# Peptides against a protein of PDB entry 3OIQ: the designs that were tried, part 14

Target 1, 212 residues: chain A of PDB entry 3OIQ
Amino acid sequence: KNRIFVSSSKDFEGYPSKAIVPVQFVALLTSIHLTETKCLLGFSNFERRGDQSQEDQYLIKLKFKDRGSERLARITISLLCQYFDIELPDLDSDSGASPTVILRDIHLERLCFSSCKALYVSKHGNYTLFLEDIKPLDLVSVISTISTKSTNSSKHSSSELISECDLNNSLVDIFNNLIEMNRDEKNRFKFVKLIHYDIELKKFVQDQQKVL

## One batch from the design tools (peptide; made by RFdiffusion4, then SolubleMPNN)

Design b1_p9_6_s3 (from b1_p9_6, 7 letters changed)
Fold by OpenDDE base, seed 4:
Structure b1_p9_6_s3 (fold): chain B 212 residues (1-212), chain A 9 residues (1-9)
Amino acid sequence: as target 1 above (212 residues)
Amino acid sequence: MKQYDENLE
């Protein structure tokens, strides 16, 4: 089955009420919810959805059915947090209770760009998204990719590669949405409040603001 | 309206 690139979480409204569809998207990590019984990751592209919160537009479930899947979920969270420099409580605490981790509004402190592969699973008109794969994206690499009109289409003609255009368009859309949020005085998001706000990000944002 | 179901397996 071909993997579908998803540019909007609204696309799922049109999907079948009973299906398994492999999907892929690019978004910012917004939340982590790890309990004794479940692991969820929240992602957003900050597409305007009326009065609804722009957070957690993509809720991705990690398999959490047995000790093996639980361990894989914890390792996945640890590796993501290590990559993005997110402080976690020690998940290995000798107290035989697995620590509960609830992080929200991650995008207010850090831009955690992620390329996600997931399974859309629908039953009885409801759906869930199961994580298949996650690739964290470096912010410098994201800025470089948007700034360099990538003329080097290495046509890896494998039907599994996202169009480089679809990736780039989604990254641009995310930045445009963040710029709009930054301009809104009511929005909590501000680029200058990011822990990793540097001269490169500042320059990139200033240059993108001139095109919008 | 389709809803996300966190309990769907």
Scores: peptide ipSAE 0.644, ipTM 0.961, DockQ to the pose 0.848
Fold by OpenDDE base, seed 1:
Structure b1_p9_6_s3 (fold): chain B 212 residues (1-212), chain A 9 residues (1-9)
Amino acid sequence: as target 1 above (212 residues)
Amino acid sequence: MKQYDENLE
């Protein structure tokens, strides 16, 4: 099934006004919205959009229609937060109210790289994105992938997998955008404020800053 | 311009 790799959220402007299109992208997790009635994940590649907030360029809806889908959404959020070491407010509050989680600006504390598969669904010129699959990416693996120019051009796996080139290009673009944000004194994003800022990330950022 | 609709099903 032909899944389209999406490098920019602007690509959706050119999509059909009535369609269902399987898409895939890589981006940073920026927000989590879990309420009694909905679950949304926000992602961004921090592509410049004029004076608009660069947050939540990709809003991904989790199905939240019945107890089964609600449970799956809650488990998905818990597993993502566990993987990225994101502290959730205690979901176990003894008050029989379903816990509300609203996290924003996650990228200011943690670079949560995620490979997302979604369904683009459009009707009457509006669209939504439904989550099909999510894979969290390890930052060390991301840095390694960008630093190692993929010279492995040699295995024709004819399977409908994203080209290694599309993934690498999007990861490079995200880092370039973050470097620009880090250089802007008005921007709240700073690499040195990341909780997981280490020697490897520092060296990688310093090396990329010399090329830009 | 296409808008995101969180209520679209």
Scores: peptide ipSAE 0.645, ipTM 0.961, DockQ to the pose 0.868
Fold by OpenDDE base, seed 2:
Parts: C-alpha cells; structure tokens; sequence
Structure b1_p9_6_s3 (fold): chain B 212 residues (1-212), chain A 9 residues (1-9)
C-alpha cells in the first residue's frame, strides 16, 4: 500500500472511520509524554486552527505493551533527545520505577524538525497514530533545503520517499507559520528565545520575512 | 467529527 504524505492533520477528518493507513509527514517536535503506561510524541506544523493550541497537532503513539516495546520507546526518546540536545532525566534510575518524562512546548526552546512515518488506525470514528519510523532533521540542512529549492533528486529508490516537493513545501509552510507566530505579540514563540538561535538562523529568518 | 484516541489499539 502506498504511504500517503500528510500536509495537514485536518486531512484525518476525511479518512475512513475504520482503516489502517500508512502516512508520512514532516513537523516540529512539540511534546514528549513518557509514563509507566504510555509513550506519546507531539508534533506540529503550526497550521492556524482558530483558537486551538498549535502544539500537538500530530499525536504519535509509540507501542508500549511489553518490556520489549517499552525499551524501544525509551531508546527512541533517548536518541531523539540526544540528537536535539534535549536534557532528559536519567532513564536508568536504579530505582525500579520507570522514569516519567513530560516535556511540553519544546518548540519554544528548540526547533526539532522531524520526518515521521506513522500508521493511521481508526475504529468507531476515532483514530490514533502509531509511530513506524522517525528521522530527526538537521536545522542547517532544513535551511539549506528551503534556500536552494533543491531540485537535486537524491536518487533514493522512488518507492519509500516523501516527494522532495511535498517535503520542501511542508518545511516552508512550517517556517512561514513560525514567522507569523514570531510577529504575533500574543504568541509565546520567538526566534530570539531559541537556545540555538545563531547568525545563520537569524539571517535565514530575516531573508524569509522579506518574502512574506 | 473524528477524535484522536490515545487509548485506541
């Protein structure tokens, strides 16, 4: 079955009420919720949804039903946090209690671009998203990709890739939404408050603001 | 309206 690229989490409103649909999207990591019983990742493209919170537009569930799946979830969280330089409490606490991690509003401190593959699973008109794969994206690479409008088809075999156009469009949309949030005095998001705010990001934002 | 269900398996 072909994997569907998702540009908006509103697309799920039109999906079947009983289906399993493989999907893919690019978004910013906004939250991590790891407890003894569940693991959820929140993502957003910051699409305007009226008065609704712009965080957690994509809630992605990790399998957390046995020791093996729990370990995989914890390793996934650890690797993501290591990649994005997110400080986690020690997950290996000698106390036999599974550490609880609840992080919210990650995007206020760090832009954690992620390419996600998930399963849309629906039953009785409700749905969930299960993580299949996640690739963290380097911010410099994201900025470069947007800036160059890279037509360079990396010849990865055509059957499993997000189209370069869909990826680029979604990355541009995310940055445009962040620029709008940064301009809004009521919005907590500000580029200058990012821990990793550097000269390159500053220049890119300034240049992108001239196009909007 | 479809709702997200974190408990759906």
Amino acid sequence: as target 1 above (212 residues)
Amino acid sequence: MKQYDENLE
Scores: peptide ipSAE 0.644, ipTM 0.961, DockQ to the pose 0.869
Fold by OpenDDE base, seed 3:
Structure b1_p9_6_s3 (fold): chain B 212 residues (1-212), chain A 9 residues (1-9)
Amino acid sequence: as target 1 above (212 residues)
Amino acid sequence: MKQYDENLE
């Protein structure tokens, strides 16, 4: 199936008013909203959108219609948060109350790079995004991938891979946007406030800042 | 402009 790579969430403005389109993108995890009735993930590439908030440019729904889909959503959130060292309340509480989790501005503390596959679903001119798959990306691997300009086309022959060029361009764009936010005194984002801010990330940011 | 709809199924 032809999956469309999305570099900007503005692309959805031009999409059909009645369609189902498989899409993929790379972005930072910015929010988690888990209640008794719904599960949403927010993502952003921090593309400038005038005076609009940049935090939840891609809002993605997890299916939450029955106990099986609810359990799958909770497991997905738990595994994602374990990978990024995000502290969650125990979601497996034997107390029959489903825990509510509302996390916002995750990018202010952690850079949670994620490759997402989703379904764009449009009806009556409005749209939503449904999660199909999520792959968390390691920050060291992201930095290494950008730094090496590695068009190492490993001929992994499967017809569903993100173009290495599309992935690399999106990762570079995200870092450039974060550098601009870091330079803005009014912006809350600062690299030095990240919990995982280390010498490698510091050096990478300093080297990218010389090119911008 | 297309709007995101959280209630769309």
Scores: peptide ipSAE 0.644, ipTM 0.961, DockQ to the pose 0.847

Design b1_p9_6_s4 (from b1_p9_6, 7 letters changed)
Fold by OpenDDE base, seed 1:
Formats: structure tokens, sequence, C-alpha cells
Structure b1_p9_6_s4 (fold): chain B 212 residues (1-212), chain A 9 residues (1-9)
């Protein structure tokens, strides 16, 4: 089934006004919205959109219609937060109210690279995105992937997987955008404020800053 | 211009 790789959230402006299109992208997790009635994940590649907030360029819905889908959404959020070391407010509050989680600006503390598969659904000129699959990416693996020019052109796996080139280009674009944000004194994003800022990330950022 | 709709099903 032909899944389209999406490099920009602006691509959706050109999509059909009535369609279901399987898509895939890589972006940073920026927000989590879990309420009693909905679950949304926000992602961004921090592509410049004029004076608009660069937050939540991709808003992805989790199905939240019944107890089964609600449970799956809650488990998905828990597993993502566990992987990225994101502290959730205690979901176990003894008050029989379903815990509400609202996290924003996650990228200011942690670079949560995620490969997302979604369904683009459009009706009457509006669209939404439904989560099909999410794979968290390790930052060390991301840095390694960008630093190692993929010279492994040699295995024709004819499977409908994203070209290694599309993934690498999007990861490079995200880092370039973050470097620009880090250079802007008005921007809240700073690499040195990341909780996981280490020697490897520092060296990588310094090397990329010399090329830009 | 297409707009995101969080209530679209």
Amino acid sequence: as target 1 above (212 residues)
Amino acid sequence: MKKYDENLE
C-alpha cells in the first residue's frame, strides 16, 4: 500500500479535499493532550511558517471512542513517555476522574524524535490525521544516521519502506531548524537547556553549526 | 487553504 513520505506539513494544503491517504513523517514530539474525550499528539519539524508558532505542525489523533481505544491511547502515551523519560503527572490519582495530561513545548527539554505512520483523512476541505503507528527514535541513532552518509545503496529491499534518503533529509532539516532557533536570542529553544545534553550532542551541534 | 480539524471523524 503506497504510503507517502511527508517532509513538510504544508504538503497537506495540496492534498485532495475528500481523501484517505496513508502518510509517514519524522518529527519531534512537541505536545501531548490526553483528556476524558480525546487524545492528541503534537509534532513539529520546526519549518519556518512566518510569524506563527512552530509548535504542533502535525496534530495526530488517537482513536478515543470506547474503553478499548481509550485504553490503547493511554498505553501508547505511557510507553512514549517511558521511552523519552517524560514525567507524567500521576495517572493513579485516587479520585475516580480519568487523569488529564496536557504537556506542551516538550522539545525545550527533550528532543523526542518520532517516526509516525498516520492516515490523512479529508472531508469538505478540512483534514485530520489518525495515528496508525509510532516508533520513537534514539537520539544517538539519529546523530549516527546523519553523520554516516548512507553509502549503503546496495540492498534493494522492494518493501514499501521510506527511502533512507527521505528519513535522513528530514532529520537534517530538523537539526538545521533547531540550530537556527538556538542562534535566535528571542527563541526559547537552546540545546544547552536540554536535560539530555551530552558531549556527543554538543559535538554534533558544533560540527553542524560550522556548515550553516 | 486546507485547515486541520481536530473534530473530523
Scores: peptide ipSAE 0.642, ipTM 0.960, DockQ to the pose 0.864
Fold by OpenDDE base, seed 4:
Structure b1_p9_6_s4 (fold): chain B 212 residues (1-212), chain A 9 residues (1-9)
Amino acid sequence: as target 1 above (212 residues)
Amino acid sequence: MKKYDENLE
């Protein structure tokens, strides 16, 4: 089955009411919800949705059915948080209770760009998204990719590769949405409040603001 | 309208 690139979480409203569809998207990590019984990751591209919160537009479930899947979920969260320099409570605490982790509004402190592969699963008119794969994206690499207009289409003609154009368009759309949020005085998001706000990001944002 | 269901398996 071909994997579908998803540019908007609204696309799922039009999907079949009983299906399994492999999907892929690029978004910012916004939340982590790890309990004793479930693990969810929230992602957003900050597409304007009227008066609804722009957070958690993509809620991705990790399998959490047995000790093996629970361990894999915890390792996945640990590795993501290590990559993005997100402080977690020790998940390995000798107190036989698995620590509960609830992080929200991650995008207010850190831009955690992620390429996600998921399974859209629908039943009885509802749907869920199961994580298949996640690739964290380095912010410097994201900025470089947008800036250089990658002319090097390495035509890896495998039907499994996202079009480099679809990836780039989604990254540009995310930055454009963040720029709009930064301009809104009512929005809590501000680039200057990011922990990793540097000269490179500042310059990139200033250059993108001139095109919008 | 389709809704996300976190409890769907």
Scores: peptide ipSAE 0.640, ipTM 0.959, DockQ to the pose 0.861
Fold by OpenDDE base, seed 5:
Structure b1_p9_6_s4 (fold): chain B 212 residues (1-212), chain A 9 residues (1-9)
Amino acid sequence: as target 1 above (212 residues)
Amino acid sequence: MKKYDENLE
């Protein structure tokens, strides 16, 4: 079955009530929830959904059923946090108790762009998303990808052609949503409050703001 | 409306 690119978590409302569907999306990491019993990653594209929270539009579950899956989850979290320069408590605590990590509103300090592959699993009209793969995206690379309308379909013959267009459109949409949030005085998100706010991001935002 | 279920296996 082909993997479906998802531009909105609203798409899941139309999905089958009993299915397993491989999906892919790009979004910002908004939360990490690691406890003794579960591991969840929250992602958002900050699509406006009325009065609903804009964070955690995609809640992605990591398998956390046995020592092997727990270890994989912890490693995944550690690697993501290392990549995004997110400080975590030491997950390898000798105390036998795995530390609880609850991070929220990550996007207020860091833009953690991530390409996620997941399984949409539905039963009885409910659904969950299981992480299959995650690729952190470098912000400079994201900015370059949006700025260069990459008309160059690098024909990388990998049979999982996510439309380069779908990825780019989603990245643009995320930035547009962030720009709207930044303009809203009531919104907590401000680009200038990002720890990694630099001249490149500033310039990019200023240039995008002229088009919106 | 489908709801997210964190306990769905």
Scores: peptide ipSAE 0.643, ipTM 0.960, DockQ to the pose 0.866
Fold by OpenDDE base, seed 3:
Formats: structure tokens, C-alpha cells, sequence
Structure b1_p9_6_s4 (fold): chain B 212 residues (1-212), chain A 9 residues (1-9)
């Protein structure tokens, strides 16, 4: 199936008013909204959108229609948060109350790079996005991938790979946007406030800042 | 302009 790589969430403004389109993108996890009735993930590439908030440019729904889909959503959130060292309340509480989780501005503390597959669904001129798959990306691997410029086309012959060029371009764009935010005194984002800010990330940011 | 709809199924 032809999956479209999306570099900007503005692309959805031009999409068909009645369609189902498989899409993929790379972005930072910015929010988690889990209640008794819904599960949403927010993502952003921090593309400039005038005076609009940059935090939840991609709002992705998890299916939450029955106990099976609810359990799958909770497991997905738990595994994602375990990978990024995000502290969650115990979602498996034997107390029959489903825990509510509302996390915002995750990018202010942690850079949670994620490769997402989703369904764009449009009806009546509005759209939503449904999660199909999520792959968390390791920050060290992201930095290494950008730094090496390696078009190491490992011929992994599966017809569903993100173009290495599209992935690398999106990762570079995200870092460039974060550098611009870090330079803006009015912006809350600062690299030095990240919990995982280390010598490797510091050096990478300093080297990228010389090119911008 | 298309809008995101959280309630769209």
C-alpha cells in the first residue's frame, strides 16, 4: 500500500474532504491524554505556524471502543513511556478505576523522537488521525544518523520503509526548529533543561548552531 | 480550511 511520508502537518489542509490515506511522519512526542473514554498522543516537529502553539501539530487517536482496544492502548502507552523513561501512574491498578493520565509539554524535559504510521480519515471537511504503528527512536541513534549523512541504503527489501532521505530531512528540520526555539528568549524550550542533556547532545547542538 | 476533529470516527 502506498503510504505517504508527511513532512508538515499543514499538508492535511490540502488533503481530500472524504478520504482514508495511510501516512507516516517523524516527530517529537509532546502530549499524552488517557482517560476512561479516549486515548490521544500529541506530536510536533515544531514547524513555525505564526502565533499558534507548536506543541500538538499531530494529534493521534488510539482506538478505544471496547475492553480489548482499551487494554491495547494502555499497553502501548506503558511501553512508550518505559522506553522514554516517562513516569506514569500504575495503569494496572487492581482498583477497577482506570487511571487518568494527562501529560503535556513532554519535549521540555525529554526529546522523544518517534516514527509514526497513521490513518488520515476525513469526513465532512474535517479530519482525524488514527495510530497504526509507533516506533520510538533512540536519541544517540538520531544524532549518529544526522551526523554521518549516511545514505547507507541497507537494502532491507521491505516495501514499507520510510525513505532514509525523508527520515533524515525530518530529523534535521526538527533539530533546526529546536535550535531556533532555544535561541528565542520567549520560548520555554531550552536544551540545558532536558533531563538527559549530556556532552554528546551538547556537542551536536553546538556544531549544528554553527551551520544555522 | 480543514480542521482536526477529535470526535471523528
Amino acid sequence: as target 1 above (212 residues)
Amino acid sequence: MKKYDENLE
Scores: peptide ipSAE 0.640, ipTM 0.959, DockQ to the pose 0.841

Design b1_p9_7_s1 (from b1_p9_7, 4 letters changed)
Fold by OpenDDE base, seed 1:
Structure b1_p9_7_s1 (fold): chain B 212 residues (1-212), chain A 9 residues (1-9)
Amino acid sequence: as target 1 above (212 residues)
Amino acid sequence: MPQYDESLD
């Protein structure tokens, strides 16, 4: 079955009430919720949805049913946090209690761009999303990809590749939404408050702000 | 319209 690229989490409102659909999207990591019984990742593209919080537009479950799946979930969280320089509370607490990690508002400190593959699973008119694969994206690579407008679709005809156009459009939309949030005095998001705010990101934001 | 449900396994 072909994997569907998702540009908006509103697309799921039009999905079948009883299905399994492989999906993919690109979004910012906004939250991590690891407890004794569950593991969730929150993502957002910051699409405007009225007065609702723009966080956690994509809530993705990691399988957490046995010691093997729990271990895989914990390793996945550790590797993502290492890649994005996210400080985790010491998971090695000597107390034998399973470490609880609850991180929110990650996008206020770090832009954690992620390419996700998930299963949309619906039953009885409700749905959930299960993580299949996650690829963290480097911010410099994201900026370069948007800036180069590379029409060089090297037609590597593998039917499983995300359209370069779909990826680029989603990355542009995320930055445009962040620029609007940065301009809003009521919004907590500010580019200058990002821990990794550098001259490259500053220049890119300034150039994009002139087009909007 | 399908709504997100965290209880679905």
Scores: peptide ipSAE 0.612, ipTM 0.959, DockQ to the pose 0.796
Fold by OpenDDE base, seed 5:
Structure b1_p9_7_s1 (fold): chain B 212 residues (1-212), chain A 9 residues (1-9)
Amino acid sequence: as target 1 above (212 residues)
Amino acid sequence: MPQYDESLD
């Protein structure tokens, strides 16, 4: 079955009330919630949803049912945080108690672009999203991809049918939303407050702001 | 319309 690219978490409102649908999206990591009983990742594309919070538009569950799945969840969190330079408490503490990690508003300090594969699972008119795969995206690579408008359809195999266009469009939409947030004096998000705010990101944002 | 439910397993 083909994986569906999702450009908006509103798309799930039109999804079947009883289905399992493989989906993929690109978004910014906004939250990490690791407790003794659950692991959740929050993502957002910062699509405007009226007065609703723009955070955690995609809430993704990691399987957390047994020691094996819990370990995999902890390793996944550790690797993501290592990749994005997010400080975590030591998750391997000898005390046998897994530390609780609750991080929110990650996007205020770091742009953690992530390509997520998930299972949309619906039952009784409600849905959840289970993580299948996550690929962190390098910000330099994201900026380069948007800037080059690379019509180089690298003929990567027809089976990963996520068009480079869908990925690029979603990345552009995220940046446009961030630019709007940055322009809003009431919004906490500011590019200049990002820990990794550099000359390249500054230039890219300035160039995108001229088109909007 | 399906709503998000964290309790779904």
Scores: peptide ipSAE 0.613, ipTM 0.959, DockQ to the pose 0.814
Fold by OpenDDE base, seed 3:
Structure b1_p9_7_s1 (fold): chain B 212 residues (1-212), chain A 9 residues (1-9)
Amino acid sequence: as target 1 above (212 residues)
Amino acid sequence: MPQYDESLD
């Protein structure tokens, strides 16, 4: 089956009540929930949804049902946090207690852009999303990709790749939403509060703000 | 309209 690119988590409202659909999206990591019994990643594109929280628009489950899947989930979380410079407690503590990690509002401190592949699984009128693959994106690369309207139609016609157009549009939409949040005095998000806020990001935001 | 359900495994 072809993988569907998802630009909005509202798209799932129109999805079948009993299906398995491979999907792909780009979003910011907003939360990590690792306990003894479950592992969840929250993502958002910060699309405006009225008075609803803009965090965790995509809640992605990692398989967490046996020792092998639990280990894979912990490794996945560790590698993501290492990439984004997110401090975690030692997950390999010899104390036999599985460490609990609950991080929220990650986007308030770090812009963790991620390309996600997931399975949409619906049953009995409800759905869940299972992680298939995750690629962290470097912020400098994201800024470069948006700034260079590189219509490099590299015909990587593999049915598994995001179209360059879909990726670029989603990245632009995320930044536009963040700019709107930054302008809103009621919104907690501010670019100047990001730990990695530098001259490059500042310039990029200032240039994007002139177009909006 | 399908709703998100964390309990689905």
Scores: peptide ipSAE 0.613, ipTM 0.959, DockQ to the pose 0.808
Fold by OpenDDE base, seed 4:
Structure b1_p9_7_s1 (fold): chain B 212 residues (1-212), chain A 9 residues (1-9)
Amino acid sequence: as target 1 above (212 residues)
Amino acid sequence: MPQYDESLD
């Protein structure tokens, strides 16, 4: 089955009540929930949902059923946090107790753009999402990709061609949503409060704000 | 409509 690009987590409301569907999306990392029994990643594109929280629009499970899958989940979390400069307690502590990690509102301090491959799995009218693959995206690369509008279709071969257009449109939509949140005095999100707020991001946001 | 279920494994 072809992988489906998902632009909104509302798309899952129209999905089959009993299916396995490979999906892909781009979003910001918003939360990490690692316990002794589960590992979840929260993501959002900050699409407006009325009075509902804009956080954790995509809740993605890592398989956590045995010591091998648990180790893979911990390594995945460690590598993501190292990439985004997120401080974690030592996950490998010899103390025999698996450290509990609960991070929320990550987007208030860091823009952690991520391209996710997942399995949509539905049963009895409910669904869950399982992580298959995750690629962290560099913010400078995201800004450059949006700014250059470069249809450099590197026609790399027959592999799961994410439409470069779908990726770029989703990245633009995320930034537009963040700009709207930044303009809202009631919203906690502010670009100037990001730890990595620099001259490049400032200029990009100012240029996007003129178009909106 | 399918709803998200964190208990589904």
Scores: peptide ipSAE 0.612, ipTM 0.959, DockQ to the pose 0.792

Design b1_p9_7_s2 (from b1_p9_7, 5 letters changed)
Fold by OpenDDE base, seed 2:
Structure b1_p9_7_s2 (fold): chain B 212 residues (1-212), chain A 9 residues (1-9)
Amino acid sequence: as target 1 above (212 residues)
Amino acid sequence: MKEYDESLE
């Protein structure tokens, strides 16, 4: 089955009420919810949705049914947090108590760009998203990709490649949404409060702000 | 409106 690139979590409103659809999107990691019984990752592109929270527009469930799936979920969370320099409690606690991790508003401190592959699973109009694959994206690489207008769409028609255009458009949209949030005095998001805010990001944001 | 259902397995 061909994987569908999703530019907006609103696209799911038009999806079948009973289906399994492989999807892919790019978004910022906004939350991690790991308990004894579940593992969820929240992502957002910060599209304006009226008065609703812009967080967790994509809630991605990790399988958490047995010790094997729990271990895989914990490893996935550990690797993501290591990549993004997110501090976690020790997940391998010998004490038999499964550590609970509840992180929210991750985007207020770190821009954690992630390319996600998921299964959209719907029944009776409700849906869930199951994680199939996750690729963390380096912020410098994201900025470079947007800035260079990668004209080298190598026409490698492999049926699983996101169009480079779809990825780039979504990355631009995310930055534009963040710029709007940064301009809003009521919004908690500010680029200058990011732990990794540097001269490169500052320049990129300033240049992008001139186009908006 | 479609709702996210965490109970779906």
Scores: peptide ipSAE 0.639, ipTM 0.961, DockQ to the pose 0.849
Fold by OpenDDE base, seed 3:
Structure b1_p9_7_s2 (fold): chain B 212 residues (1-212), chain A 9 residues (1-9)
Amino acid sequence: as target 1 above (212 residues)
Amino acid sequence: MKEYDESLE
């Protein structure tokens, strides 16, 4: 089945009122919500949506129906947080209470670029997104990919290739949106407040700001 | 506008 690349969460407004559509997008991780009964991940590309919050534009559910799916959700959250250096309470606590994790505004401290595969599921006009796969992206690799305008379509012959163009365009759009947020005095997002703000990111942002 | 429905399974 063809997976649809989604550049905007507004695209879902035009989707069928009753469908299951495999989708893919690239966005920043903005929130984690893990309780005893559910697991949600929030993502955003920070597209301007008028006065609406730019957070959680893509809210994705992890399956949380039985002990096996709960364990998989907890492992997924743990591995993502380990990759992005996000501090979590010990999820493995022998105290039979599953720890509750509620993190918001993750993008204010860390740029957690993620390539997500999800199922768009709609019934009666409303929709949800279910996580199928997640690939964290390294920030250095993101910066290098944008900077080199990688025309190297390495034809890795796997039939599930995201258009390298769609990925690159989405990454550029995210950075452009972050630059606009950084210029807005009312916006809480500032590149200099990121924990991982280094000379490479600083230079990249300065070079992108000259083009915008 | 389509709303996100967290109750959908």
Scores: peptide ipSAE 0.637, ipTM 0.961, DockQ to the pose 0.860
Fold by OpenDDE base, seed 5:
Structure b1_p9_7_s2 (fold): chain B 212 residues (1-212), chain A 9 residues (1-9)
Amino acid sequence: as target 1 above (212 residues)
Amino acid sequence: MKEYDESLE
């Protein structure tokens, strides 16, 4: 079955009411919810949704049913947080109690671009998303990818047909949405408040702002 | 509108 690239979580409104659909999207990590019983990752592209919160537009469930899946979830969270320089409490605490991690509004401090593969699972019109794979994206690489108009970079194999165009378009859309949020005085998001706000990001944002 | 259902397994 071909994996569907998802540009908006509104696309799920048109999906079957009873299906399993492999999907892929790119978004910013917005939340982490690790408890004793569940692990959820929140992502957003900050698409305007009327009066709804722009956070957690994609809620991704990690399997958390047994010690093996729990361990995999914890390792996944640890590796993501290490990659994005997100401070976590020690998940390996000897106290036998699984540490609870609740992080929200991650995008206010760090732009954590992530390419996610998930299973859309629907029953009776409701749906959930299960994580299959996650690739953290380096911000410098994201900026470079957007700034370099996709000259036909290498013909890597046709099989993972995420059109380089779909990825690039989604990355551009995210930045455009962030620029709009940054311009809104009522919005909490500001580029200058990002911990990793540097000269490169500043220049990129300034250049993108001229096109919008 | 489709709702997200955390109970789905």
Scores: peptide ipSAE 0.639, ipTM 0.961, DockQ to the pose 0.865
Fold by OpenDDE base, seed 1:
Structure b1_p9_7_s2 (fold): chain B 212 residues (1-212), chain A 9 residues (1-9)
Amino acid sequence: as target 1 above (212 residues)
Amino acid sequence: MKEYDESLE
């Protein structure tokens, strides 16, 4: 079955009420929720949804049913946090309690671009997203990809690869949404408050702001 | 409206 690229979490409103659909999207990591019984990752493209929080537009569940799946979830969280330079609370506290990690509003400090593969699973009209694969994206590579208009549509449309166009459009949409949030005085998001705010990101944002 | 259901396995 072909994997569907998802540009908006509103696309799920049109999905079947009872299905399993492989999906893929690109979004910013916004939250991590690791407890003794569950592991969830929150993602957002910051699409405007009226007065609702723009955080966690994509909630992705990691399997957490046995010691093997729990270990895989913990390793996944550790590797993502290591890649994005996210400080985890000391998991090594000598108290034999499994470490609980609850991080929110990650996008206020770090732009953690991620390409996610998931299973959309629906039953009785409600749905869950299960993580199949995650690829963290480097911000420099994201900026470069948007700045270089993809002139090389090399015709190797293997049916399993995301169109470079779909990826680029989603990345542009995310930046445009962040620029709008940055312009809003009521919004907590500001590019200058990002820990990794550098000259390259500053220049890119300034150039994008002139087109909007 | 479709809701996210954390209870789905």
Scores: peptide ipSAE 0.639, ipTM 0.961, DockQ to the pose 0.881

